# Peptides against a protein of PDB entry 7BBL, part 16

Target 1, 86 residues: chain A of PDB entry 7BBL
Amino acid sequence: IAQESLESQEQRARAALRERYLRSLLAMVGHQVSFTLHEGVRVAAHFGATDLDVANFYVSQLQTPIGVQAEALLRCSDIISYTFKP

## One batch from the design tools (peptide; aimed at target 1 Q11 L52)

Design b2_p12_4 (made by RFdiffusion4)
Pose (drawn by RFdiffusion4):
Structure b2_p12_4 (pose): chain A 86 residues (1-86), chain P 12 residues (1-12)
Amino acid sequence: as target 1 above (86 residues)
Amino acid sequence: SPIDASSLKPHP
């Protein structure tokens, strides 16, 4: 059998990476998720969803240094990192 | 860190 092309190998790699990433997003369902935002602000909320093209987060009960927001959309551009415990 | 999952989508 002919060798697998480098392009085909790269596509399998992307699929493998994406599948793992998608599993990691599914794993946040029913969990709290914390975020590190601009200015070093740390917040947390109940995970609702993410967009799949861009990592925007839909959350509830967002706890910020100034209060609690019942529903919130944290844009991908607002976020440096997010952390959760499975 | 956030990842734009579209950047990982394999091409047909």

Design b2_p12_4_s1 (made by RFdiffusion4, then SolubleMPNN; from b2_p12_4, 8 letters changed)
Fold by OpenDDE base, seed 4:
Structure b2_p12_4_s1 (fold): chain B 86 residues (1-86), chain A 12 residues (1-12)
Amino acid sequence: as target 1 above (86 residues)
Amino acid sequence: APVNLADLAPLP
């Protein structure tokens, strides 16, 4: 049986995840998003936008353990994961 | 489901 190579399977998986990510960006615009940061820190913020290279997340009403920031910039490197309700 | 940024590595 001809089977897809491991590398090909991994490539398809990565592509699917990237597509899911991009679709999530479109869906989360204007919505509150829960971000999981390092050291178990969780913050909530309204998603505004991200730059083309996914270096930064521009958010508003960022709720942190020490207060709320009207506008904020979250570095991609600071974010482990995020979730939201469409 | 949550989006894990690690799954996107390397990011463009």
Scores: peptide ipSAE 0.521, ipTM 0.849, DockQ to the pose 0.251
OpenDDE base, seeds 1, 2, 3, 5: peptide ipSAE 0.520, 0.515, 0.512, 0.521; ipTM 0.840, 0.837, 0.837, 0.843

Design b2_p12_4_s2 (made by RFdiffusion4, then SolubleMPNN; from b2_p12_4, 8 letters changed)
Fold by OpenDDE base, seed 4:
Structure b2_p12_4_s2 (fold): chain B 86 residues (1-86), chain A 12 residues (1-12)
Amino acid sequence: as target 1 above (86 residues)
Amino acid sequence: PPVNLADLAPAP
């Protein structure tokens, strides 16, 4: 019985996660997203777009503890995770 | 479920 290599399994797993990510981007366009940042900071914003190398998130109506920014740029390196309601 | 950006990191 042919067995898939560990490397191939890992490759498929990474591809599946990437697909899930990309689909989430499509699903959250125009929706409010909750972002978990470092140091326990959580913000909410409407998703706009990301750049091609996934370096930045372009968002609107960014709600922070000190106020709301109409337009904002979140560096992906500052984001731990995000959730949204489809 | 939440999307974790660490999952998008290049393979080590």
Scores: peptide ipSAE 0.468, ipTM 0.819, DockQ to the pose 0.231
OpenDDE base, seeds 1, 2, 3, 5: peptide ipSAE 0.467, 0.464, 0.461, 0.466; ipTM 0.821, 0.819, 0.818, 0.816

Design b2_p12_4_s3 (made by RFdiffusion4, then SolubleMPNN; from b2_p12_4, 5 letters changed)
Fold by OpenDDE base, seed 5:
Structure b2_p12_4_s3 (fold): chain B 86 residues (1-86), chain A 12 residues (1-12)
Amino acid sequence: as target 1 above (86 residues)
Amino acid sequence: APVDLSSLAPAP
């Protein structure tokens, strides 16, 4: 039985993850997103756009523990995960 | 399922 190389498998896996991420960005447009940040902090915001080069999320109506910010910037490095309803 | 950015983050 022909076996795909480990390297090839890893490449496909990374590509699949990246594709899923990019597709999620498209689906997020115009929707409220729940972001899980470090130390269990959770915020909700309407997704605006991303800067793929800088890895920033531009959002609006950011609900934080201390209030709502009309417009905000979330760095990818601050985010563990996110969910949203398409 | 949530999108997990930790799997996309560069290694420290």
Scores: peptide ipSAE 0.358, ipTM 0.784, DockQ to the pose 0.144
OpenDDE base, seeds 1, 2, 3, 4: peptide ipSAE 0.349, 0.351, 0.347, 0.356; ipTM 0.792, 0.790, 0.788, 0.787

Design b2_p12_4_s4 (made by RFdiffusion4, then SolubleMPNN; from b2_p12_4, 6 letters changed)
Fold by OpenDDE base, seed 1:
Structure b2_p12_4_s4 (fold): chain B 86 residues (1-86), chain A 12 residues (1-12)
Amino acid sequence: as target 1 above (86 residues)
Amino acid sequence: PPVNLSSLRPAP
């Protein structure tokens, strides 16, 4: 029985994660999302849109420890994870 | 469950 290569397994794993990510983007539109940033920083904001290439999150009502920003741009590179209620 | 973006980072 031929065994799938490690590279192929990793490719499938990445594809699965990417699909989950993309579907989450569709589901979070208009919803408040909790973002976990580096150093344990957590912020909440209403999701607006993303640029699928530049990897930025355009959000509104960004709640930070300092205050609320009506509109803001979160760089994907600064985000560790996020969660939301669909 | 949380979506982990760090796990989506390009592999070296």
Scores: peptide ipSAE 0.418, ipTM 0.821, DockQ to the pose 0.190
OpenDDE base, seeds 2, 3, 4, 5: peptide ipSAE 0.404, 0.407, 0.408, 0.405; ipTM 0.821, 0.819, 0.821, 0.819

Design b2_p12_5 (made by RFdiffusion4)
Pose (drawn by RFdiffusion4):
Structure b2_p12_5 (pose): chain A 86 residues (1-86), chain P 12 residues (1-12)
Amino acid sequence: as target 1 above (86 residues)
Amino acid sequence: HPIDAALLEPHP
């Protein structure tokens, strides 16, 4: 059989990477997720959802240095990193 | 770090 084209190989790689990423998002269901925001602020909340095109987070019970926000949308641009324990 | 999952989507 002919060799697999480099393009086809890259597409399989993207699929493999995306599938793993999607599983990691699914794994946050029912868990708390912490975030590192701009200015070094650390917050945490109950995970609700993420958008799949852009990594915006929908969370509840967001705990911030100034209080608790019952519902929140943390935009992708607001976030440097997020961390959770499976 | 947040990832725009659309950047990882295989092209048609």

Design b2_p12_5_s1 (made by RFdiffusion4, then SolubleMPNN; from b2_p12_5, 8 letters changed)
Fold by OpenDDE base, seed 1:
Structure b2_p12_5_s1 (fold): chain B 86 residues (1-86), chain A 12 residues (1-12)
Amino acid sequence: as target 1 above (86 residues)
Amino acid sequence: PPVNLSSLAPRP
């Protein structure tokens, strides 16, 4: 019985995760999202959009420990994880 | 469940 190579399995796994990620971005539109940043920092914001390469998150009403920013840019490189209620 | 960007976001 032919077995799928490890490389092929990993490729499918990456593709599945990427699809989940991209779908989550669509689902985030108009919703408040909780972002976990580095050093344990957590912020909440309304998701607006991303740029075409999904390198940045454009958000509104960003709640930070020191106040609220009406509009803000979150770099994906600064985000560890996020969660939201669709 | 939370989405972890460490493995999903584009790398610079």
Scores: peptide ipSAE 0.351, ipTM 0.827, DockQ to the pose 0.186
OpenDDE base, seeds 2, 3, 4, 5: peptide ipSAE 0.344, 0.342, 0.348, 0.341; ipTM 0.827, 0.823, 0.827, 0.820

Design b2_p12_5_s2 (made by RFdiffusion4, then SolubleMPNN; from b2_p12_5, 8 letters changed)
Fold by OpenDDE base, seed 5:
Structure b2_p12_5_s2 (fold): chain B 86 residues (1-86), chain A 12 residues (1-12)
Amino acid sequence: as target 1 above (86 residues)
Amino acid sequence: APVNLSDLAPLP
């Protein structure tokens, strides 16, 4: 009986996660997002947009431990994860 | 559930 290789299964799993990510971007527009950065730093900001080539997150009302920035750029490399309420 | 940036699609 034919069976998917482990590699094929992993590829499907990665594809599913990528799709979830892309769909989350669409769902985040206009919403406040909680970002988890390195060293346990957490910030909250309203999502604006992203660029696909560098994966920068353009946000507004960024709440950081040292204050609030009206507009800011969060680099993908600085972000571990994020969550939001649709 | 939280979205991990490791889920990011390959860069163009």
Scores: peptide ipSAE 0.524, ipTM 0.845, DockQ to the pose 0.229
OpenDDE base, seeds 1, 2, 3, 4: peptide ipSAE 0.517, 0.523, 0.518, 0.523; ipTM 0.837, 0.847, 0.838, 0.840

Design b2_p12_5_s3 (made by RFdiffusion4, then SolubleMPNN; from b2_p12_5, 7 letters changed)
Fold by OpenDDE base, seed 4:
Structure b2_p12_5_s3 (fold): chain B 86 residues (1-86), chain A 12 residues (1-12)
Amino acid sequence: as target 1 above (86 residues)
Amino acid sequence: APVDLSSLAPLP
């Protein structure tokens, strides 16, 4: 019985997570997303797009604790997680 | 479910 190597299994797992992530980006377009940032900061914004290397998130109507920004840029490294309603 | 970007960090 052929057995898939551990490395291959891990590769597939990473690929699956990446696919889920990319699909979520497509699903988020135009929707309000809740972002969890560092230091317990949570913001909400309408997702627009990401750049070519997915280093930045371009959003609109960013609701922060101190106000709303019509347009904003969130660095991927500043985001811990996000949720949204499809 | 929340999408955790930390879990997507590039691996060597």
Scores: peptide ipSAE 0.415, ipTM 0.813, DockQ to the pose 0.206
OpenDDE base, seeds 1, 2, 3, 5: peptide ipSAE 0.409, 0.408, 0.404, 0.413; ipTM 0.824, 0.822, 0.821, 0.812

Design b2_p12_5_s4 (made by RFdiffusion4, then SolubleMPNN; from b2_p12_5, 8 letters changed)
Fold by OpenDDE base, seed 1:
Structure b2_p12_5_s4 (fold): chain B 86 residues (1-86), chain A 12 residues (1-12)
Amino acid sequence: as target 1 above (86 residues)
Amino acid sequence: APVNLRDLAPLP
C-alpha cells in the first residue's frame, strides 16, 4: 500500500495547525482570552492584535493576580497556550 | 480546544 512519507504527513499537520491558529487570531479580536503562561500562570485579557511576525500579542484589560493593566504586551514566547469563546 | 503555541513554528 502506498504510504505518504513522514515528512509529508508532518507538513500537512503543521499546515493544519497554522491555519487553525491564524483563524483563531481573527476570531478572537475583541474577545477575552485566557492565556496559560509558564509555571502555571494564567491571565485573561482582551485580544487586540499581533504583529505581523506573530511575535507579540497586544492585549487590553490584562487581568493578573496583582491587578489589571489597561494595555499590555504578551510575548508569544511567554505563552504556552490560550483559549477563548468565539 | 486550546491553541498550543508550542505546536507552531514561527511564521516566516
Scores: peptide ipSAE 0.564, ipTM 0.857, DockQ to the pose 0.218
OpenDDE base, seeds 2, 3, 4, 5: peptide ipSAE 0.563, 0.560, 0.558, 0.556; ipTM 0.848, 0.848, 0.867, 0.855

Design b2_p12_6 (made by RFdiffusion4)
Pose (drawn by RFdiffusion4):
Structure b2_p12_6 (pose): chain A 86 residues (1-86), chain P 12 residues (1-12)
Amino acid sequence: as target 1 above (86 residues)
Amino acid sequence: AIEEELAEAQAV
């Protein structure tokens, strides 16, 4: 059989990476998720959803240094990192 | 939508 093209190999790699990423998003359902935002602010909330094209987060009970926001959308551009415990 | 993307990735 002919060797697999480099392009096909790259495609399989993207699929493998994406599948693992998607599983990691699914794993946040029912969990709290913490975030590191601009200015070093650390917040946390109950995970609701993310967009799949851009990593915007839909969360509830967002706890910030100034209060609790019942529903919130944290935009991808607002976030440096997010952390959760499975 | 995420399950559809998982099915697509697995089909590759």

Design b2_p12_6_s1 (made by RFdiffusion4, then SolubleMPNN; from b2_p12_6 with E5R Q10R)
Fold by OpenDDE base, seed 4:
Structure b2_p12_6_s1 (fold): chain B 86 residues (1-86), chain A 12 residues (1-12)
Amino acid sequence: as target 1 above (86 residues)
Amino acid sequence: AIEERLAEARAV
């Protein structure tokens, strides 16, 4: 039985995670998402879209500790995790 | 830092 190399296995794992990530983005469109950010900050917002390189999240009704923003841009680099109900 | 970016996060 031909065994796939470790590097190839890792590559497939990364690809699978990337696919799962992208599918989650599709699933969250129009839904309120809870974002866990750095420095212990948590926000909630309705997901709209991302840019082509998924560097930013375009959201609406962003609930932050300092108020609500009707439309906002969240940097993906600021996001640790997110959760939502499909 | 992140709070500052959140304050400026309003989309144009």
Scores: peptide ipSAE 0.374, ipTM 0.840, DockQ to the pose 0.024
OpenDDE base, seeds 1, 2, 3, 5: peptide ipSAE 0.371, 0.363, 0.365, 0.370; ipTM 0.839, 0.837, 0.836, 0.839

Design b2_p12_6_s2 (made by RFdiffusion4, then SolubleMPNN; from b2_p12_6, 4 letters changed)
Fold by OpenDDE base, seed 5:
Structure b2_p12_6_s2 (fold): chain B 86 residues (1-86), chain A 12 residues (1-12)
Amino acid sequence: as target 1 above (86 residues)
Amino acid sequence: ALEAALAEARAV
């Protein structure tokens, strides 16, 4: 049985992660999302749209420790993780 | 970055 190469396994793993990521974005539409940022900062916002190329999250009703912002841009580089209830 | 702005606000 020819074992799949390590490179091929990694390629499939990356493809699966990419698909999972994209599906999560689709599922996020219209939902409130909790974002974990650096330094233990957590915010919640309603997901509006994402620029897939720039990896920006366009959100509304952003709840931050300093108040609520009606509309905001979250950079992907600032986000450690996110969670939401589908 | 929002994170940096929030971190700065926490330092005050």
Scores: peptide ipSAE 0.042, ipTM 0.619, DockQ to the pose 0.019
OpenDDE base, seeds 1, 2, 3, 4: peptide ipSAE 0.021, 0.038, 0.040, 0.021; ipTM 0.557, 0.604, 0.612, 0.561

Design b2_p12_6_s3 (made by RFdiffusion4, then SolubleMPNN; from b2_p12_6 with E5A Q10R)
Fold by OpenDDE base, seed 1:
Structure b2_p12_6_s3 (fold): chain B 86 residues (1-86), chain A 12 residues (1-12)
Amino acid sequence: as target 1 above (86 residues)
Amino acid sequence: AIEEALAEARAV
């Protein structure tokens, strides 16, 4: 039985994660999302969209420690994780 | 980014 190489398994796993990530972006549209940023900072916002390269998150009603921003741009690189209720 | 963080978390 030909066993798939470790490298091939890892590549497949990464591809599956990327697909799941992209699908999650579609699923969160219009929902309030809780974002975890570096050092445990948490914010909440309504998700609008991402740009073509998925580098930025366009959100509304961003709840931050210092107040609410009606519209805001979150850098993908600043986001560690997020949760939302589909 | 999130996608890299998720990949790294599974590699541990």
Scores: peptide ipSAE 0.027, ipTM 0.548, DockQ to the pose 0.065
OpenDDE base, seeds 2, 3, 4, 5: peptide ipSAE 0.020, 0.021, 0.021, 0.024; ipTM 0.533, 0.531, 0.535, 0.540

Design b2_p12_7_s1 (made by RFdiffusion4, then SolubleMPNN; its pose is not in this set)
Fold by OpenDDE base, seed 3:
Order: sequence, then structure tokens, then C-alpha cells
Structure b2_p12_7_s1 (fold): chain B 86 residues (1-86), chain A 12 residues (1-12)
Amino acid sequence: as target 1 above (86 residues)
Amino acid sequence: LAALDAAARAAL
């Protein structure tokens, strides 16, 4: 059995993580998502869409420490993690 | 702060 190269194993691992991420995006559509941002900031919003190229989250009913925003754009680079109930 | 400021500016 030819041993698969380390690079090929890493490529398969990245592909599997990308598939799981995309499936999570499909599962969160229309649900309230809790986002953990930098500096311990947490916000909640309804997921609307994402731009896969620009890495933005389009969200509605964004609950922030300073108030509620009807619509907002969250940059993926500002997001540490998210959680939702499917 | 910067993340929230970016989100607030993008929605105006």
C-alpha cells in the first residue's frame, strides 16, 4: 500500500474541514447564531448569508452591547467562534 | 470595539 504523502493527508483534512464548515452554514440559515468576537465581545444575530469570496456574514437582528441593529455585516476576521442550535 | 465599529459602519 503506497503511503499517502503528508501533503496529500493535509489536503484531505482541509477539504473535510471546509465541507463541515459549509454544512454548518446551511444548517444555521434562519437561526439565531451567537458570535464570539475579540476582546470578549459576544453578539447574537439571525444568519442571512455569507460571501464566500470576501468572507463576510450578512446578519439580521444583531444584538450588541450598545443596542440592536436590524441588519449588519460581520467580517469573518473579527469572529473567533460561533454557536447555534440546529 | 473594532469589530463592532466595523459592523456598525457596514450597515449605514
Scores: peptide ipSAE 0.066, ipTM 0.705, DockQ to the pose 0.036
OpenDDE base, seeds 1, 2, 4, 5: peptide ipSAE 0.061, 0.052, 0.051, 0.048; ipTM 0.696, 0.690, 0.686, 0.681

Design b2_p12_7_s2 (made by RFdiffusion4, then SolubleMPNN; its pose is not in this set)
Fold by OpenDDE base, seed 2:
Structure b2_p12_7_s2 (fold): chain B 86 residues (1-86), chain A 12 residues (1-12)
Amino acid sequence: as target 1 above (86 residues)
Amino acid sequence: LAELDARARAAL
């Protein structure tokens, strides 16, 4: 069995991670998600959508320390992590 | 696209 090149193995691994991430986004739809932002800020929101390059999260009912925003845009660069229950 | 792979690694 010809061993797949290291490059091909890495490409498949990246593709698998990407697929898993996209499936995770689909599983988030309509669910409340807890986002951890920089400086220890935590917010909760209902996931709506992302843009084409997943640069931004479009969310609703964003609970912030200052109040609730009906609709908001979270930049992925501002997000350290998120958790949700599917 | 390269940014998606970086984000996928950060989110998973």
Scores: peptide ipSAE 0.025, ipTM 0.590, DockQ to the pose 0.083
OpenDDE base, seeds 1, 3, 4, 5: peptide ipSAE 0.026, 0.025, 0.018, 0.025; ipTM 0.591, 0.592, 0.527, 0.592; seed 1 fails the geometry check

Design b2_p12_7_s3 (made by RFdiffusion4, then SolubleMPNN; its pose is not in this set)
Fold by OpenDDE base, seed 1:
Structure b2_p12_7_s3 (fold): chain B 86 residues (1-86), chain A 12 residues (1-12)
Amino acid sequence: as target 1 above (86 residues)
Amino acid sequence: LEALDAEARAAL
């Protein structure tokens, strides 16, 4: 049994995570998403789109501790995790 | 991309 190299295993793992992430973006369209930000801050918004490099999330009806923002840009670097119901 | 690379390393 040819053992796959560690580098090849890592490459496949990265590719699988990337595919899962991209599929999650497609599944998120039209749904309310709960985002977990730094320091345990949680916000909810409707997903709109992402940019070409997937660096930003364009969202609507962003529920924040200080009120609702009709349209907002969330940077991926500010997001720890997200959840939604497909 | 860097976050996905970090998660991939953590999963191995």
Scores: peptide ipSAE 0.032, ipTM 0.618, DockQ to the pose 0.051
OpenDDE base, seeds 2, 3, 4, 5: peptide ipSAE 0.032, 0.030, 0.023, 0.032; ipTM 0.610, 0.618, 0.587, 0.616

Design b2_p12_7_s4 (made by RFdiffusion4, then SolubleMPNN; its pose is not in this set)
Fold by OpenDDE base, seed 2:
Structure b2_p12_7_s4 (fold): chain B 86 residues (1-86), chain A 12 residues (1-12)
Amino acid sequence: as target 1 above (86 residues)
Amino acid sequence: LAELDRAAAAAL
């Protein structure tokens, strides 16, 4: 059995994670998502879209500690994690 | 693509 190279295994692992991420984006459409940001900030918003390079999340009804924004842009670099109910 | 990899890590 030809043992797959470590690099090939890592490439497959990265590809699997990318696919999982993309599937999560599809699954969160129309759902409220909880985002964990830096410094322990948590916000909730309805997922709208992302840009082609997945640099930004376009969201609606963003609930922040200081109020609700009807429409907002979250930078992916500002997001530590997210969770939602499928 | 780099953001995608970071987001993929965040989705773990």
Scores: peptide ipSAE 0.059, ipTM 0.648, DockQ to the pose 0.084
OpenDDE base, seeds 1, 3, 4, 5: peptide ipSAE 0.059, 0.042, 0.057, 0.044; ipTM 0.648, 0.638, 0.644, 0.628

Design b2_p12_8 (made by RFdiffusion4)
Pose (drawn by RFdiffusion4):
Structure b2_p12_8 (pose): chain A 86 residues (1-86), chain P 12 residues (1-12)
Amino acid sequence: as target 1 above (86 residues)
Amino acid sequence: ELLEEMEEQQAV
């Protein structure tokens, strides 16, 4: 059989990377997720959802240095990193 | 939507 084109190989790689990423998002359901925001602020909340095109987070019980927000949307642009324990 | 996209990625 003919060799697999480089383009086809890159497509398979993107699919493999995306599938692993999507599993990692699914794994946050039912868990708390912590975030590192701008200014070094560290917060945490109960995971609700993320958008799939852009990594915006929908969370509840967001705990911040100044209080608790019952529902919140943390925009992708607001976030440097997020961390959770499976 | 996420599970559908996973099926699509596996089909690739």

Design b2_p12_8_s1 (made by RFdiffusion4, then SolubleMPNN; from b2_p12_8, 9 letters changed)
Fold by OpenDDE base, seed 4:
Structure b2_p12_8_s1 (fold): chain B 86 residues (1-86), chain A 12 residues (1-12)
Amino acid sequence: as target 1 above (86 residues)
Amino acid sequence: SIEAEIARLRAV
């Protein structure tokens, strides 16, 4: 029985995670998303678009602890997690 | 595009 190498298994796992991420972005379009940021900060915003190369989230109606921003740019590096209802 | 990248991942 041919066995897949560990490196190949890891490669498939990474690909699966990347695909899941990308599909979540597609499902997120136009929906309100809850983002968990650093320091326990949680914000909500409507997802507009993303730049896969720059790794930015372009959102609207960003609800922050200090108010609502009509439009905003969220850096992926600032985001710990997100949830939304597709 | 996102769709293109997904397709690329599947093709590998």
Scores: peptide ipSAE 0.296, ipTM 0.832, DockQ to the pose 0.729
OpenDDE base, seeds 1, 2, 3, 5: peptide ipSAE 0.290, 0.293, 0.290, 0.282; ipTM 0.832, 0.831, 0.831, 0.829; seed 3 fails the geometry check

Design b2_p12_8_s2 (made by RFdiffusion4, then SolubleMPNN; from b2_p12_8, 8 letters changed)
Fold by OpenDDE base, seed 2:
Structure b2_p12_8_s2 (fold): chain B 86 residues (1-86), chain A 12 residues (1-12)
Amino acid sequence: as target 1 above (86 residues)
Amino acid sequence: SIEAEIERLRAV
């Protein structure tokens, strides 16, 4: 009848969110993803791979307001959110 | 790998 500590609850919550994130990366492979960047800038690109250590998105066919880049590296820190259809 | 990390998270 013991209650789980707040620290333990938070740890499980963080783990669940991390798992959800990682699974989304797997599901993202080969799909076009819409990224929302700062100040309302939105780009679309085909997801290639990610670097767990460096936290980068390796993408192709990056569509920006200026033009299309065949290959690009998006820093996770620059991304507010993303959406895609599995 | 991503798969390995997911498994590690589940183990915690």
Scores: peptide ipSAE 0.313, ipTM 0.838, DockQ to the pose 0.816
OpenDDE base, seeds 1, 3, 4, 5: peptide ipSAE 0.275, 0.311, 0.310, 0.307; ipTM 0.823, 0.837, 0.836, 0.835; seed 4 fails the geometry check

Design b2_p12_8_s3 (made by RFdiffusion4, then SolubleMPNN; from b2_p12_8, 7 letters changed)
Fold by OpenDDE base, seed 2:
Structure b2_p12_8_s3 (fold): chain B 86 residues (1-86), chain A 12 residues (1-12)
Amino acid sequence: as target 1 above (86 residues)
Amino acid sequence: ALEAEIEQLRAV
């Protein structure tokens, strides 16, 4: 049996990471999520939905250093990481 | 869309 190429192995690894990401989005629905943004900024919000095409997080009760927004849109490109309890 | 993409990745 021929060994799988390095390229194929990397492709499977990328697919696995993407799947884990997507599953995390499903798991965080309705939960409060802590987001780490650039320049050490951290915010917390209840996750509502995301649009993969637009690459946005639709959230509620966004807690920022300067106040709380009832409804907000977070750009995925602004997010370094996030954490939540499933 | 999310569910569909997850299923597509499983099929790979």
Scores: peptide ipSAE 0.208, ipTM 0.783, DockQ to the pose 0.762
OpenDDE base, seeds 1, 3, 4, 5: peptide ipSAE 0.207, 0.199, 0.196, 0.203; ipTM 0.783, 0.779, 0.770, 0.780

Design b2_p12_8_s4 (made by RFdiffusion4, then SolubleMPNN; from b2_p12_8, 8 letters changed)
Fold by OpenDDE base, seed 5:
Structure b2_p12_8_s4 (fold): chain B 86 residues (1-86), chain A 12 residues (1-12)
Amino acid sequence: as target 1 above (86 residues)
Amino acid sequence: ALEARIAELRAV
């Protein structure tokens, strides 16, 4: 019997993860999101949008340790994780 | 530091 190669299995896994990620972005729209950044920094902001390659998060009302920014750009590379209530 | 970077972005 034919068995799916390891590479194919990994490909499916990556596809599944990407799908979940993209769905989370959709679910995030209009919600306040808590972002965990490097160096123990945590911020909260309303999700606005992301660019096409999902390199950046465009957010509003960004609550940072040094104050609130009406609008801000969070680089995905700076984000460790995020959480929100759908 | 990330906070410094955030401050820089805010300053611009």
Scores: peptide ipSAE 0.106, ipTM 0.691, DockQ to the pose 0.021
OpenDDE base, seeds 1, 2, 3, 4: peptide ipSAE 0.104, 0.101, 0.099, 0.091; ipTM 0.687, 0.683, 0.687, 0.685

## One batch from the design tools (peptide; aimed at target 1 A15)

Design b2_p13_3 (made by RFdiffusion4)
Pose (drawn by RFdiffusion4):
Structure b2_p13_3 (pose): chain A 86 residues (1-86), chain P 13 residues (1-13)
Amino acid sequence: as target 1 above (86 residues)
Amino acid sequence: SLAALEAEYRAAT
């Protein structure tokens, strides 16, 4: 059989990477997720959802240095990193 | 397979 084209190989790689990423998002359901925001602020909340095109987070019980926000949307642009324990 | 995972995710959340 003909060799697989480089383009087809890159497509399979994107699919493999995406599938793993999606599984990592699913794994946050029912868990707390912590975030590192701008200015070095560290917060945490109960995971609700993320958008799949852009990594915006929908969370509840967001704990910040100044209080608790019952519902929150943390925009992708607000976030440097997020961390959770499976 | 990616579409199924995306549908599952929308259903789980």

Design b2_p13_3_s1 (made by RFdiffusion4, then SolubleMPNN; from b2_p13_3 with A3E A4E A11E)
Fold by OpenDDE base, seed 4:
Structure b2_p13_3_s1 (fold): chain B 86 residues (1-86), chain A 13 residues (1-13)
Amino acid sequence: as target 1 above (86 residues)
Amino acid sequence: SLEELEAEYREAT
């Protein structure tokens, strides 16, 4: 019985994360998403599109603590996590 | 972070 190597396990784990990320982006289309930013700041916005190369999220109706922005750009580097109802 | 996750995806593509 062959045991999977540690390297192989890590590779599968990375692949799983990549797939999960991609699927989440697809599932996010047309939904309002809650984003958690640095220092516990939370905002909600409708997902528009993302640019993987630029690492940006293009969103609409961004609800921030100080108001609503019709259109906004969120840098992925500023986002810790996100949640949404599928 | 989301950036790190995206980086992992980008690395694979």
Scores: peptide ipSAE 0.036, ipTM 0.647, DockQ to the pose 0.079
OpenDDE base, seeds 1, 2, 3, 5: peptide ipSAE 0.035, 0.034, 0.033, 0.025; ipTM 0.647, 0.640, 0.645, 0.555

